# Peptides against a protein of PDB entry 3PUK: the designs that were tried, part 181

Target 1, 227 residues: chain A of PDB entry 3PUK
Amino acid sequence: ERGLKSVVWRKIKTAVFDDCRKEGEWKIMLLDEFTTKLLSSCCKMTDLLEEGITVIENIYKNREPVRQMKALYFISPTPKSVDCFLRDFGSKSEKKYKAAYIYFTDFCPDSLFNKIKASCSKSIRRCKEINISFIPQESQVYTLDVPDAFYYCYSPDPSNASRKEVVMEAMAEQIVTVCATLDENPGVRYKSKPLDNASKLAQLVEKKLEDYYKIDEKGLIKGKTQS

## One batch from the design tools (peptide; made by RFdiffusion4, then SolubleMPNN)

Design b2_p23_4_s1 (from b2_p23_4, 9 letters changed)
Fold by OpenDDE base, seed 2:
Structure b2_p23_4_s1 (fold): chain B 227 residues (1-227), chain A 23 residues (1-23)
Amino acid sequence: as target 1 above (227 residues)
Amino acid sequence: SELEEQYKKIKEFNEEAKKKEEE
């Protein structure tokens, strides 16, 4: 069964497509590398057509303007994806589309958000974080999209310490997105020594879970569930 | 928290964006 895939699709449908849907309106959807993989894992092109998407474009490519159409950006909150977005809307002369709806797969750092706000706020109709930063493989199997995660987490090179922290933060965020998507607040269990990689990751997950459920879309606080 | 502050910021941003769309 494709339980997790269906859950992810339903989340995207409600959080993204239903959020910006206008009757009779078609949009161009811009995807990055992660969201391309994500959508490919849980939907078909026909599903996207039903949601009012006429064309899918790669955000990294130099695209021709379609100024009469609004664009739906479903992207990761990374400097690369944000920079590509800014190229589309950074100036009036360079405006690729009529307006933008932006949906981030995860928490957007203040630095990136402020950069967007300062550069192209007039072109943006919606900005939302939907907390989906994982790829479903099976009903209960998913993949985290953190580049070089294994290398940095297990590298003996102390020069990678700063990068390791960034990677662990990203991993923790993605784990939280799985929990949020499944509407679960699991108890974190691990077998490790204090202050090792597993312990640090677990602590980050716990902290982020607490923060998420305090400020969810409904303002609800949920208790921990057993998983 | 940082997350709470960002949530408020995004909410305010969306409210402003909605006003612009209605104009």
Scores: peptide ipSAE 0.218, ipTM 0.785, DockQ to the pose 0.704; fails the geometry check
Fold by OpenDDE base, seed 5:
Structure b2_p23_4_s1 (fold): chain B 227 residues (1-227), chain A 23 residues (1-23)
Amino acid sequence: as target 1 above (227 residues)
Amino acid sequence: SELEEQYKKIKEFNEEAKKKEEE
């Protein structure tokens, strides 16, 4: 099986499931809105069962404790998802699960990480950033999960300038995660528009790519490829 | 860089977490 979906699945399998897998052990997997969509796009429930996941739960919903089982949190590094995690482990007496393995789809801000560390460090067995913040649709097609990206990027309203930068940052990050997933370091190409949004985004992508490959797991800086 | 610092923090965290699980 070839295509972006298979690549994404392979990445998740290697980075998440293989990372925390124990023979004979089943885990509960907690998903947020994004990771639900992500997994739905690239795998089936049967695939998850093969990886030792017994059940999938929504992190945003109230759930019954299963204190004898470890939980695998595959979530986005957002305040909402992190807060839901903290509710599961915030009190020693009220832990919903035996322990937690946390896998973030993207870079977790220090503020959130510190909050987790301060509150739930004893319950966490693993924390990892896997850099998958996009959804594959077709073999070579993906969508960026950046709400209102078009509106803010192309808005002529100066009052949206700060928001535009935030959106571009998020888009750039997701593009980098695609590149990382595909093991590509592209020479970024773009067509400039009057608002120069494409140029700004390209610069952000290039910067982030450089940073990523500079400090990647292999410690290798790959040459630029055709974008 | 911010990323490097974060990676160090996470690494340290994971090392501590592993020790706890092995105990």
Scores: peptide ipSAE 0.210, ipTM 0.780, DockQ to the pose 0.667
Fold by OpenDDE base, seed 4:
Structure b2_p23_4_s1 (fold): chain B 227 residues (1-227), chain A 23 residues (1-23)
Amino acid sequence: as target 1 above (227 residues)
Amino acid sequence: SELEEQYKKIKEFNEEAKKKEEE
């Protein structure tokens, strides 16, 4: 059985590196907090070198321009990461890189996408959502990038109800990205909890899975698996 | 759906971007 790490790496290799790879071309790769953790969990620097990445940079940090090189942005679709990208390309005279390839780890909201399109479209050679918003820990284990998920989901405080919903939504989205990465449409199974959080989450996941597979790039609706 | 609309937008964007790269 291939470990989850290898599956994730394969997904990134196919969806990101193979998608923008040009023979003999080196790129600078820009990462945010999440993608730094993600790549560190499933690859080594040597692997990135093999994929044509000369150096990795943190998108949040001030960076010196390398105007002769194209940049590969592998980032989360967050306002913070997008704003950093926009700063890199917002001014024609102050472009940090020659061009950009953008790969989002998840669905990019229209508001952010439109902002990018309006300001930096000429600098972008590729924009893709690859649907990978989880960290592989073990062969079959992943960690969701949802801070305080446990706290809010299991909090008895009614005041956390709204936050719990937001967290559950985020969890559901990430579970869908896992399924997408694994090319699996699971039959959702859960054990009911006293607060019925598992049921609610399952419903959210099911709904999102349905939406995802309806719009699969291959135009195929995958049947439910019993995994 | 929002997802369908976004997919369409991104696809169109990429098609335009590809044309620019080939020029």
Scores: peptide ipSAE 0.214, ipTM 0.784, DockQ to the pose 0.668; fails the geometry check
Fold by OpenDDE base, seed 3:
Structure b2_p23_4_s1 (fold): chain B 227 residues (1-227), chain A 23 residues (1-23)
Amino acid sequence: as target 1 above (227 residues)
Amino acid sequence: SELEEQYKKIKEFNEEAKKKEEE
């Protein structure tokens, strides 16, 4: 019943907590809206305590400085979340924490990454893209975090074509993150419909899968599997 | 590829960051 949730938790544990873990060290963890939902779906507070997290804070809220502790930022690569991070470590403000470990749930755009580097690179001890941008619901079901996906993908209005493409791109990216999390390179299957949405999405997924498996975290190429 | 380039950038950044921790 909870197979996918377990896989997601294992991924987070390995990619985030094990990556920055130091014996005897506690960290404050900062979450945004998406990562709050993500962690809530696959772990308990007790699990986080075991991983060396003393407290969870919302990145969007004003927080008191804890200058003696390092902070673990597990956030989406969005302007909003990045701006909140920059408030914590930016040149215009006193540093709220001793140092930062940043883990993004998806690929961070160069614009945002450069903004971070320019402002507070000295405070950052780690920056990694984890590639988890979905919410597990049950053992084999997940929810994509793409606003208005249904509306734009199925809209017959040609005026929505541009937005439709953006949505499909985002969906394809998230599907790839699921595959990466599951360590699968599936053959994409779909049913043809009057609207070429399924075909378009399949093509995007296939392309992104190919790109992803050209170079993974270990620099390995993986073959296609059945799904 | 774009993905490879991004990976390299982040890797380099992390290597530099690790050096800072060791100091």
Scores: peptide ipSAE 0.181, ipTM 0.764, DockQ to the pose 0.616

Design b2_p23_4_s2 (from b2_p23_4, 9 letters changed)
Fold by OpenDDE base, seed 3:
Structure b2_p23_4_s2 (fold): chain B 227 residues (1-227), chain A 23 residues (1-23)
Amino acid sequence: as target 1 above (227 residues)
Amino acid sequence: SDLKERYEKIKEFNEELEKLEKE
């Protein structure tokens, strides 16, 4: 196992499994497309069993109710994943599971969050934003989950400027989540290019890093490190 | 801070959830 994978697993173990662990309790875990890839990259099924997960289910698929068991939702804060969750607990039909623990891989938009609160609060035991929005590949290599990032970032078409900004913002946010996961505040390094994308991205990353480490989960300020 | 606000929002929500569980 490579270093980054172990770090990611440790983060998930601490932030998710330890957070909702109850002695003697087994849970069904619901995953979406991203979290399936994420967990597959950093753990084995045996690891999940040790954390009290009996079975993994795809949130997008129709599933048989297991009403006596609680469910652990480890999902991205997307309309698709949230809608699937809402179908499990928000409808007039029988709830799929006894209760839900929800862990989002990123900040959940207020619109989705409010929708969940309005419809499913009584079924939820825990809700947390974990902020892991990358896939570890190697010891120091990761993949960002930003669709069409290459196309928009390197497009010379000014009509794509708005989308480019959104993509770069998303990339910067994900880079910060990597840093948070690694518990490092690295200095940002970049090489300027004709389109000045690297400079812009660096600025976004620096800003977000500053914001993150100004107030972290423990209310601590961390200094910059070399990485 | 946006992060602080987010943290507080989630914290408050979880507190509410705990209350609901006890009911």
Scores: peptide ipSAE 0.463, ipTM 0.889, DockQ to the pose 0.537
Fold by OpenDDE base, seed 5:
Structure b2_p23_4_s2 (fold): chain B 227 residues (1-227), chain A 23 residues (1-23)
Amino acid sequence: as target 1 above (227 residues)
Amino acid sequence: SDLKERYEKIKEFNEELEKLEKE
């Protein structure tokens, strides 16, 4: 099936589950708010069981240690999620799990990455960044995880200019992740508006797409395709 | 490029992790 949900699931399966799969081994999977929604949108618990996940835990909640099991962290690269991870492995005497496989849904900022390296390297078996920063809703519909995107992008208040730029950047990045997931390099099209937000976003997307496809997961460079 | 640098950074980190696991 070529539906977006199926594509997303396939991406997660190959990029995350297959990457850390060990025969006969069960893992605990830790999710944050975003990845909970993501997995809920594209798979069932039975699917996760087939991939060797015994239980799913919320990374934000207080959890009992399961020291004999390895943990699969599938989380967004946010300070909150990273801090929760660090709490699980920050102390040698208080490790929640045997070891960790960590998969970020997007590029992890250097500051957070360095913090992880400095504190938890001995507990980590694998660290990988994947490009899934959107929620599939329908076969061709997805939702961007950008809070207040509409408000800031279309706000006439000049005081929101800096926030608008941040939102635009985040939106552009997420659109690129969709394209990466679908293995498409679209020719970006947009409607011109007085605020020129669409054109700015399009330019950001084009730039990021160009950068991504220079060095993609397969080392392939693709031309522009029809959107 | 920024992406290349990032890729190399992650690659190097995973190599380090593999070494640590063997110790």
Scores: peptide ipSAE 0.469, ipTM 0.890, DockQ to the pose 0.576
Fold by OpenDDE base, seed 4:
Structure b2_p23_4_s2 (fold): chain B 227 residues (1-227), chain A 23 residues (1-23)
Amino acid sequence: as target 1 above (227 residues)
Amino acid sequence: SDLKERYEKIKEFNEELEKLEKE
């Protein structure tokens, strides 16, 4: 089953491609490591062509300028990805593309956001934050973008306690984004592990889900609760 | 509240971008 993949693709299509689509216009799409995996998991190149993407480029790599074309940046709000974007548009003489549409997979930190505003506003046509921070695998299966999650969550080393908490927080945040994407408030179920990490994670998810939907009920835009 | 603030921030930014756009 490809239910989750379809949902994710539909979300991207609506939130990204439809948002910046112009009739007859082709764009270059810039991806980072995460969004490369994300798109690979839920679409084909033919799908992207239908959405007006002529070519995909890796944002981390050196690229030849295509100054006559606008670029669609679908990237994570990380210093690395943002810095690559800034290098593309930081100088008028070195501008890689005609203009940029930026879509972040998560909330962009204020520091990075302000940096973008200060340096590249004239080159940006659209900026949007989308809450998609997971990789769909099957109908109801996804992989979280949390490095070393398994190691830290299941490490018996007490020295990793602080890091474990941070990782669990990140996982909980991403699970909430999945729920937001699916527009569902699921009941949380888990199998307990010896270190009770699953229980802790479940509690975090439940709290965050509660906050998320409470905010939504108050007429606010759907999104994860920022800690 | 934080979410609303972020939404408004992005909204305002896009409004500014539209003003800057000459295409």
Scores: peptide ipSAE 0.464, ipTM 0.884, DockQ to the pose 0.416
Fold by OpenDDE base, seed 1:
Structure b2_p23_4_s2 (fold): chain B 227 residues (1-227), chain A 23 residues (1-23)
Amino acid sequence: as target 1 above (227 residues)
Amino acid sequence: SDLKERYEKIKEFNEELEKLEKE
């Protein structure tokens, strides 16, 4: 069995690099905090060079314009990352790059999407959501990118109940993206006390998985897999 | 479904982008 890292890399290669590949064309790739960690976990710089990436830039940093080159934005759909993108292309006279290919790691909120459409459509060649909101750690281990997830989930303080629910929801969403990436619909099994954190998370995951696999991104219905 | 709606939204947007590139 191939390790999770290789699966994630293959997904990125297919969904991102192959999608925007043009013969003889090199691109600058812009990464945010999450995608930097993601790519560093599953590939090397040499791999990126093979995919036509000449240089990697941090989207949060000030960068010199390279107006003759197209840019590949592989970023999370956050206000911070989107704002940085908009700064690169928001001004007609001061575009940082020739054009942009945008690939989001998750579903882009309508508010951000509409903002991009309104401001930068003429500069964009491709926009896609690839739904990878996790970092592979080991062959079978991944890390969810949910701030303070463990703190809130296991907090005995009832004042954190609302935040706990939000965190669990976010975790469940990311777990679904893992399943989608792996092309698996696992059966959810858990043994816990009623209404405990583990049970709640499992229920959320199950619900989201059911919803997701009713109709996937390609309109395909997938059956349950053994995992 | 919500997923279908998202898919169609992105699809339509990319179609628009292709048109803009040709103009």
Scores: peptide ipSAE 0.460, ipTM 0.887, DockQ to the pose 0.494

Design b2_p23_4_s3 (from b2_p23_4, 10 letters changed)
Fold by OpenDDE base, seed 4:
Structure b2_p23_4_s3 (fold): chain B 227 residues (1-227), chain A 23 residues (1-23)
Amino acid sequence: as target 1 above (227 residues)
Amino acid sequence: SELEKRYKKINEFNKELEEKEKE
């Protein structure tokens, strides 16, 4: 079953491709490490062609300018990805593409957002945060984009306590993005472990879910559902 | 809420972009 993959693809299609689609227009799509994995998990190149993408480029690599084409940036809101974008449009003489549509997989920090606005606003046609920070594996299985999550969450070393907290926060945030993508407000269930990491994570998720569903994209408050 | 702030920020920016495109 590919239920989650289909849901993710549908979300990307509606939030990204349909949002910037123009009849007869082709775009170059720029991806980073995460979005490369994400798209690879839920679509084929033929699907992207149908959505008006002619070629896919890695944002981290040096690329030849294609000044007659608009670019679709589907990237994570990281300093690295944003810096690459800024290099593409930071100078009028160095513009790689005609214009940019930017879609972030998660909340873009104000510092990065302000940098973009200050330097590249004239080149941007659209900017959205679509809140997809996970990779679907199976119908209801996903992988979080949190490096070393397993190591830090299950490390018995007290010296990792601070890092563990940061990782758990990131995991909780991404789980909320999954819920948002699936349009579900799940009751959180977990199995306790000796280190009680699952309980702590569950609490973080619950708090974040409460915040999210108080004011969602539609201004609706949703009740808890089973997941 | 944090979410409200996020949406407000992005929506305002997109409005600005749309206005500039029309000019």
Scores: peptide ipSAE 0.326, ipTM 0.848, DockQ to the pose 0.577
Fold by OpenDDE base, seed 1:
Structure b2_p23_4_s3 (fold): chain B 227 residues (1-227), chain A 23 residues (1-23)
Amino acid sequence: as target 1 above (227 residues)
Amino acid sequence: SELEKRYKKINEFNKELEEKEKE
Protein backbone atom coordinates (compact mmCIF):
# COMPACT_ATOMS: atom_id res chain seq x y z
CA GLU B 1 0.00 0.00 0.00
CA ARG B 2 1.21 3.43 -0.89
CA GLY B 3 1.05 5.87 1.95
CA LEU B 4 2.77 7.37 4.90
CA LYS B 5 2.16 4.26 6.99
CA SER B 6 3.91 2.04 4.50
CA VAL B 7 6.78 4.48 4.18
CA VAL B 8 7.20 4.60 7.93
CA TRP B 9 7.11 0.84 8.18
CA ARG B 10 9.65 0.52 5.41
CA LYS B 11 11.89 2.97 7.18
CA ILE B 12 11.65 1.07 10.46
CA LYS B 13 12.23 -2.23 8.72
CA THR B 14 15.34 -0.97 6.99
CA ALA B 15 16.77 1.22 9.70
CA VAL B 16 16.00 -0.97 12.70
CA PHE B 17 15.15 -4.57 11.92
CA ASP B 18 17.49 -5.12 9.00
CA ASP B 19 20.26 -3.34 10.84
CA CYS B 20 20.27 -5.73 13.78
CA ARG B 21 19.00 -8.88 12.11
CA LYS B 22 20.95 -12.07 12.65
CA GLU B 23 20.01 -15.41 11.21
CA GLY B 24 18.11 -17.60 13.60
CA GLU B 25 18.15 -15.00 16.33
CA TRP B 26 15.00 -13.86 18.06
CA LYS B 27 14.92 -10.66 20.03
CA ILE B 28 12.75 -9.09 22.64
CA MET B 29 11.64 -5.64 21.62
CA LEU B 30 11.22 -2.90 24.17
CA LEU B 31 8.91 -0.02 23.37
CA ASP B 32 7.99 3.19 25.10
CA GLU B 33 4.77 5.14 24.88
CA PHE B 34 5.59 6.85 21.62
CA THR B 35 7.01 3.86 19.77
CA THR B 36 4.09 1.72 20.88
CA LYS B 37 1.78 4.16 19.16
CA LEU B 38 4.08 4.42 16.18
CA LEU B 39 4.31 0.70 15.54
CA SER B 40 0.63 0.21 16.20
CA SER B 41 -0.09 2.75 13.50
CA CYS B 42 1.97 1.10 10.78
CA CYS B 43 2.33 -2.62 11.46
CA LYS B 44 0.83 -5.75 12.98
CA MET B 45 2.23 -8.24 15.41
CA THR B 46 2.66 -10.69 12.55
CA ASP B 47 4.91 -8.20 10.82
CA LEU B 48 7.10 -7.98 13.88
CA LEU B 49 7.30 -11.75 14.15
CA GLU B 50 8.56 -11.86 10.60
CA GLU B 51 11.29 -9.45 11.61
CA GLY B 52 12.51 -11.75 14.37
CA ILE B 53 10.70 -10.22 17.31
CA THR B 54 9.33 -12.84 19.64
CA VAL B 55 7.95 -10.64 22.38
CA ILE B 56 7.14 -6.99 22.80
CA GLU B 57 7.58 -5.46 26.22
CA ASN B 58 6.83 -2.07 27.63
CA ILE B 59 10.03 -0.44 28.80
CA TYR B 60 8.24 1.29 31.67
CA LYS B 61 6.95 -1.93 33.19
CA ASN B 62 8.77 -4.21 35.53
CA ARG B 63 9.93 -7.15 33.46
CA GLU B 64 11.40 -10.51 34.25
CA PRO B 65 14.93 -11.09 33.08
CA VAL B 66 15.47 -13.07 29.91
CA ARG B 67 19.21 -13.24 30.09
CA GLN B 68 19.69 -15.54 27.14
CA MET B 69 18.02 -13.18 24.68
CA LYS B 70 19.15 -9.92 23.17
CA ALA B 71 16.90 -6.92 23.41
CA LEU B 72 15.94 -4.43 20.76
CA TYR B 73 15.15 -1.06 22.29
CA PHE B 74 13.11 1.10 19.99
CA ILE B 75 12.52 4.15 22.11
CA SER B 76 12.34 7.91 22.19
CA PRO B 77 15.39 9.78 23.46
CA THR B 78 13.72 10.90 26.68
CA PRO B 79 15.03 10.81 30.22
CA LYS B 80 12.26 8.43 31.20
CA SER B 81 12.93 5.87 28.48
CA VAL B 82 16.68 6.13 28.88
CA ASP B 83 16.43 5.67 32.62
CA CYS B 84 14.41 2.52 32.11
CA PHE B 85 17.05 1.22 29.75
CA LEU B 86 19.77 2.02 32.23
CA ARG B 87 17.94 0.08 34.91
CA ASP B 88 17.92 -2.97 32.68
CA PHE B 89 21.71 -2.93 32.30
CA GLY B 90 23.04 -0.75 35.09
CA SER B 91 23.90 -3.60 37.42
CA LYS B 92 26.39 -6.23 36.35
CA SER B 93 24.56 -8.85 38.34
CA GLU B 94 21.08 -7.89 37.27
CA LYS B 95 21.16 -7.47 33.54
CA LYS B 96 17.73 -8.11 32.10
CA TYR B 97 18.96 -9.25 28.71
CA LYS B 98 22.07 -10.58 27.02
CA ALA B 99 22.76 -7.40 25.08
CA ALA B 100 21.01 -4.33 23.73
CA TYR B 101 20.42 -2.77 20.37
CA ILE B 102 19.19 0.79 20.79
CA TYR B 103 17.33 2.74 18.17
CA PHE B 104 16.17 6.23 18.99
CA THR B 105 13.30 7.85 17.16
CA ASP B 106 15.04 11.22 17.23
CA PHE B 107 18.32 12.87 18.06
CA CYS B 108 19.49 11.84 21.46
CA PRO B 109 20.66 14.70 23.65
CA ASP B 110 24.33 14.59 24.54
CA SER B 111 23.55 14.37 28.22
CA LEU B 112 21.53 11.21 27.77
CA PHE B 113 23.93 9.75 25.28
CA ASN B 114 26.85 10.28 27.59
CA LYS B 115 24.94 8.72 30.44
CA ILE B 116 24.31 5.63 28.34
CA LYS B 117 27.94 5.39 27.31
CA ALA B 118 29.18 5.73 30.83
CA SER B 119 26.86 3.16 32.32
CA CYS B 120 26.00 0.54 29.75
CA SER B 121 28.50 0.61 26.90
CA LYS B 122 29.55 -2.99 27.50
CA SER B 123 26.01 -4.21 27.00
CA ILE B 124 25.25 -2.25 23.85
CA ARG B 125 25.82 -3.71 20.40
CA ARG B 126 24.29 -0.95 18.32
CA CYS B 127 23.00 2.57 18.79
CA LYS B 128 21.29 4.58 16.06
CA GLU B 129 19.02 7.53 15.57
CA ILE B 130 16.36 6.89 12.95
CA ASN B 131 14.52 10.23 13.02
CA ILE B 132 10.86 9.18 13.14
CA SER B 133 9.06 11.37 15.63
CA PHE B 134 5.53 11.41 14.23
CA ILE B 135 2.49 9.16 14.04
CA PRO B 136 1.08 8.36 10.62
CA GLN B 137 -2.71 8.61 10.50
CA GLU B 138 -3.65 8.46 6.85
CA SER B 139 -1.87 8.08 3.55
CA GLN B 140 -0.25 11.48 3.87
CA VAL B 141 -1.48 12.65 7.23
CA TYR B 142 0.48 12.56 10.45
CA THR B 143 0.11 13.70 14.02
CA LEU B 144 2.79 15.59 15.85
CA ASP B 145 3.61 14.58 19.38
CA VAL B 146 4.15 17.94 21.04
CA PRO B 147 2.47 18.23 24.41
CA ASP B 148 0.60 21.42 25.21
CA ALA B 149 1.37 22.88 21.81
CA PHE B 150 -1.98 24.58 21.54
CA TYR B 151 -1.77 26.13 24.96
CA TYR B 152 1.62 27.70 24.49
CA CYS B 153 1.14 28.75 20.89
CA TYR B 154 -2.05 30.63 21.65
CA SER B 155 -1.31 31.82 25.15
CA PRO B 156 -1.79 35.54 25.58
CA ASP B 157 0.58 35.52 28.52
CA PRO B 158 3.95 37.01 27.58
CA SER B 159 5.60 34.81 30.17
CA ASN B 160 4.95 31.85 27.92
CA ALA B 161 6.90 33.31 25.02
CA SER B 162 9.95 31.18 25.71
CA ARG B 163 7.83 28.05 25.94
CA LYS B 164 6.12 28.95 22.72
CA GLU B 165 9.44 29.07 20.94
CA VAL B 166 10.45 25.70 22.31
CA VAL B 167 7.18 24.18 21.18
CA MET B 168 7.48 25.68 17.73
CA GLU B 169 10.96 24.34 17.38
CA ALA B 170 9.86 20.89 18.45
CA MET B 171 7.05 20.93 15.94
CA ALA B 172 9.39 22.05 13.20
CA GLU B 173 11.79 19.27 14.06
CA GLN B 174 9.07 16.67 13.82
CA ILE B 175 7.95 17.99 10.45
CA VAL B 176 11.50 17.70 9.23
CA THR B 177 11.63 14.08 10.36
CA VAL B 178 8.53 13.42 8.29
CA CYS B 179 10.19 14.92 5.27
CA ALA B 180 13.33 12.94 5.91
CA THR B 181 11.33 9.75 6.22
CA LEU B 182 9.56 10.43 2.97
CA ASP B 183 12.77 11.59 1.32
CA GLU B 184 11.07 14.78 0.26
CA ASN B 185 11.99 18.43 0.41
CA PRO B 186 8.62 20.09 0.17
CA GLY B 187 7.89 23.70 -0.34
CA VAL B 188 6.44 25.11 2.82
CA ARG B 189 2.90 26.44 2.59
CA TYR B 190 0.93 28.12 5.29
CA LYS B 191 -2.19 30.14 5.78
CA SER B 192 -1.50 33.51 7.25
CA LYS B 193 -3.24 34.24 10.53
CA PRO B 194 -3.20 37.27 12.79
CA LEU B 195 -1.08 35.55 15.43
CA ASP B 196 1.62 34.80 12.87
CA ASN B 197 2.32 31.43 14.48
CA ALA B 198 1.98 29.69 11.16
CA SER B 199 4.52 31.99 9.59
CA LYS B 200 6.97 31.45 12.38
CA LEU B 201 6.58 27.70 12.19
CA ALA B 202 6.98 27.77 8.43
CA GLN B 203 10.19 29.70 8.73
CA LEU B 204 11.54 27.25 11.26
CA VAL B 205 10.63 24.33 9.06
CA GLU B 206 12.25 25.91 6.04
CA LYS B 207 15.41 26.57 7.94
CA LYS B 208 15.57 23.09 9.38
CA LEU B 209 14.84 21.50 6.03
CA GLU B 210 17.59 23.48 4.45
CA ASP B 211 19.99 22.42 7.14
CA TYR B 212 18.97 18.80 6.88
CA TYR B 213 19.30 18.48 3.14
CA LYS B 214 22.57 20.33 3.06
CA ILE B 215 23.94 17.71 5.40
CA ASP B 216 21.84 14.73 4.41
CA GLU B 217 23.16 11.21 4.93
CA LYS B 218 24.26 11.00 1.33
CA GLY B 219 25.79 14.44 1.14
CA LEU B 220 23.36 15.32 -1.60
CA ILE B 221 21.80 18.71 -1.81
CA LYS B 222 18.24 18.12 -2.86
CA GLY B 223 16.27 20.92 -4.37
CA LYS B 224 12.86 21.87 -3.13
CA THR B 225 10.13 19.71 -4.56
CA GLN B 226 6.63 20.99 -5.07
CA SER B 227 4.22 18.94 -3.05
CA SER A 1 26.94 21.69 11.56
CA GLU A 2 25.21 20.38 14.65
CA LEU A 3 23.71 17.59 12.61
CA GLU A 4 27.09 16.53 11.34
CA LYS A 5 28.44 16.50 14.83
CA ARG A 6 25.62 14.28 15.98
CA TYR A 7 26.10 11.79 13.19
CA LYS A 8 29.79 11.72 13.81
CA LYS A 9 29.26 11.07 17.47
CA ILE A 10 26.91 8.17 16.85
CA ASN A 11 29.13 6.69 14.20
CA GLU A 12 32.15 6.85 16.41
CA PHE A 13 30.27 5.19 19.20
CA ASN A 14 29.14 2.37 16.95
CA LYS A 15 32.69 1.84 15.81
CA GLU A 16 33.74 1.50 19.40
CA LEU A 17 30.97 -0.99 20.01
CA GLU A 18 31.97 -3.04 17.01
CA GLU A 19 35.53 -3.16 18.15
CA LYS A 20 34.49 -4.43 21.54
CA GLU A 21 32.39 -7.16 20.02
CA LYS A 22 35.40 -8.45 18.13
CA GLU A 23 37.18 -8.60 21.36
Scores: peptide ipSAE 0.325, ipTM 0.849, DockQ to the pose 0.607
Fold by OpenDDE base, seed 3:
Structure b2_p23_4_s3 (fold): chain B 227 residues (1-227), chain A 23 residues (1-23)
Amino acid sequence: as target 1 above (227 residues)
Amino acid sequence: SELEKRYKKINEFNKELEEKEKE
């Protein structure tokens, strides 16, 4: 398919599957709610089989150990998903799998990262941040995974002000991940609304884009592109 | 930069993991 779905799949293939691929090796892949939606939007089960995935499991569910196989965790860097991982490999429980490859969809907070390192480092073979926090819909359309974004952004209740800021920050971060995935540094465009949410979001996006394109994963500086 | 620090951190960790990796 042409468009954003293809780009996202290519990114996942390169950043995740190619990164941990070993000839003749099959892995169990663990997904959370977000990555389940993400993969379902841009690939088929047959595609995953071609990438050496034998079965997909939900990280939130209790699973039977498959100790002879390595596991590929493609998950969001949330306490919930990380806790599930820790249950699989933590010292308090029997290891579910032979080893783990962990790929986060966004920057993992230091607190969670340190927790993983302290408890499960011996079981980990790879740990990377992929920075894909959006769902492709069409060639130029995507959705953000920010719960209650509409509610908090447009709530007149002052008690939601703090949450509104968090939501906007999350949205801005996800938009940046889209740009990173597409290798574009766009000029931010928006239409002003009475609540000035668009302006605030635009400012956050611009700031984050600036920070991101100062230096990329390879230490390269990227210029602003027209969009 | 903060971003550079993040990448360095994770890259260093992965190097350590690779050195310890056994099939």
Scores: peptide ipSAE 0.314, ipTM 0.841, DockQ to the pose 0.451
Fold by OpenDDE base, seed 5:
Structure b2_p23_4_s3 (fold): chain B 227 residues (1-227), chain A 23 residues (1-23)
Amino acid sequence: as target 1 above (227 residues)
Amino acid sequence: SELEKRYKKINEFNKELEEKEKE
């Protein structure tokens, strides 16, 4: 029985830990708010130890340098998390760690990516996007990390229209990451409502799924399935 | 596509990083 938690853990293990694993090497892992919740939902500390993680640190906190150890950054592609990373490696004299492996939970915006390249490229050993931007709750239940999604999507205030679009986009991205993690290309279903939010979201998801599976990691194009 | 451009960019960056590590 492949519960969603198990699938997510397997994805993280393969995409992150196996990707940067070196025999006999221990790393410090840096997490942000989202990835802390994500890992807590699908693994134990013992699992992380088995993957060569000696200690977990919060990227937002002030941390003491451990210059002899490499750092594994598993973070969301947000300005806040990226800025914290940049503070760790922005100065040659003030590097907190020996080197950095960076794994983003979602697509990193070009602006942030370029900022990282310009400032810290010499300290980075790996940079990947793994497309896991949801939190598994149960075997088939997950939570999208989109703040105030309900409020903006169903707000009667026209002034929130622009914010609604951003929220819809974020939700669509996260749904695609779920599909990618589960290795499924679903036929999108929705119920029409007066605000037609479900229809709009469905269209966004379909478009993004098409784009993703055209160039997925395995180079496979799957037919639509019902999920 | 925009997505293809992103993957290309990341792949190129990682190649650069790998080359530096070998030095």
Scores: peptide ipSAE 0.322, ipTM 0.848, DockQ to the pose 0.613

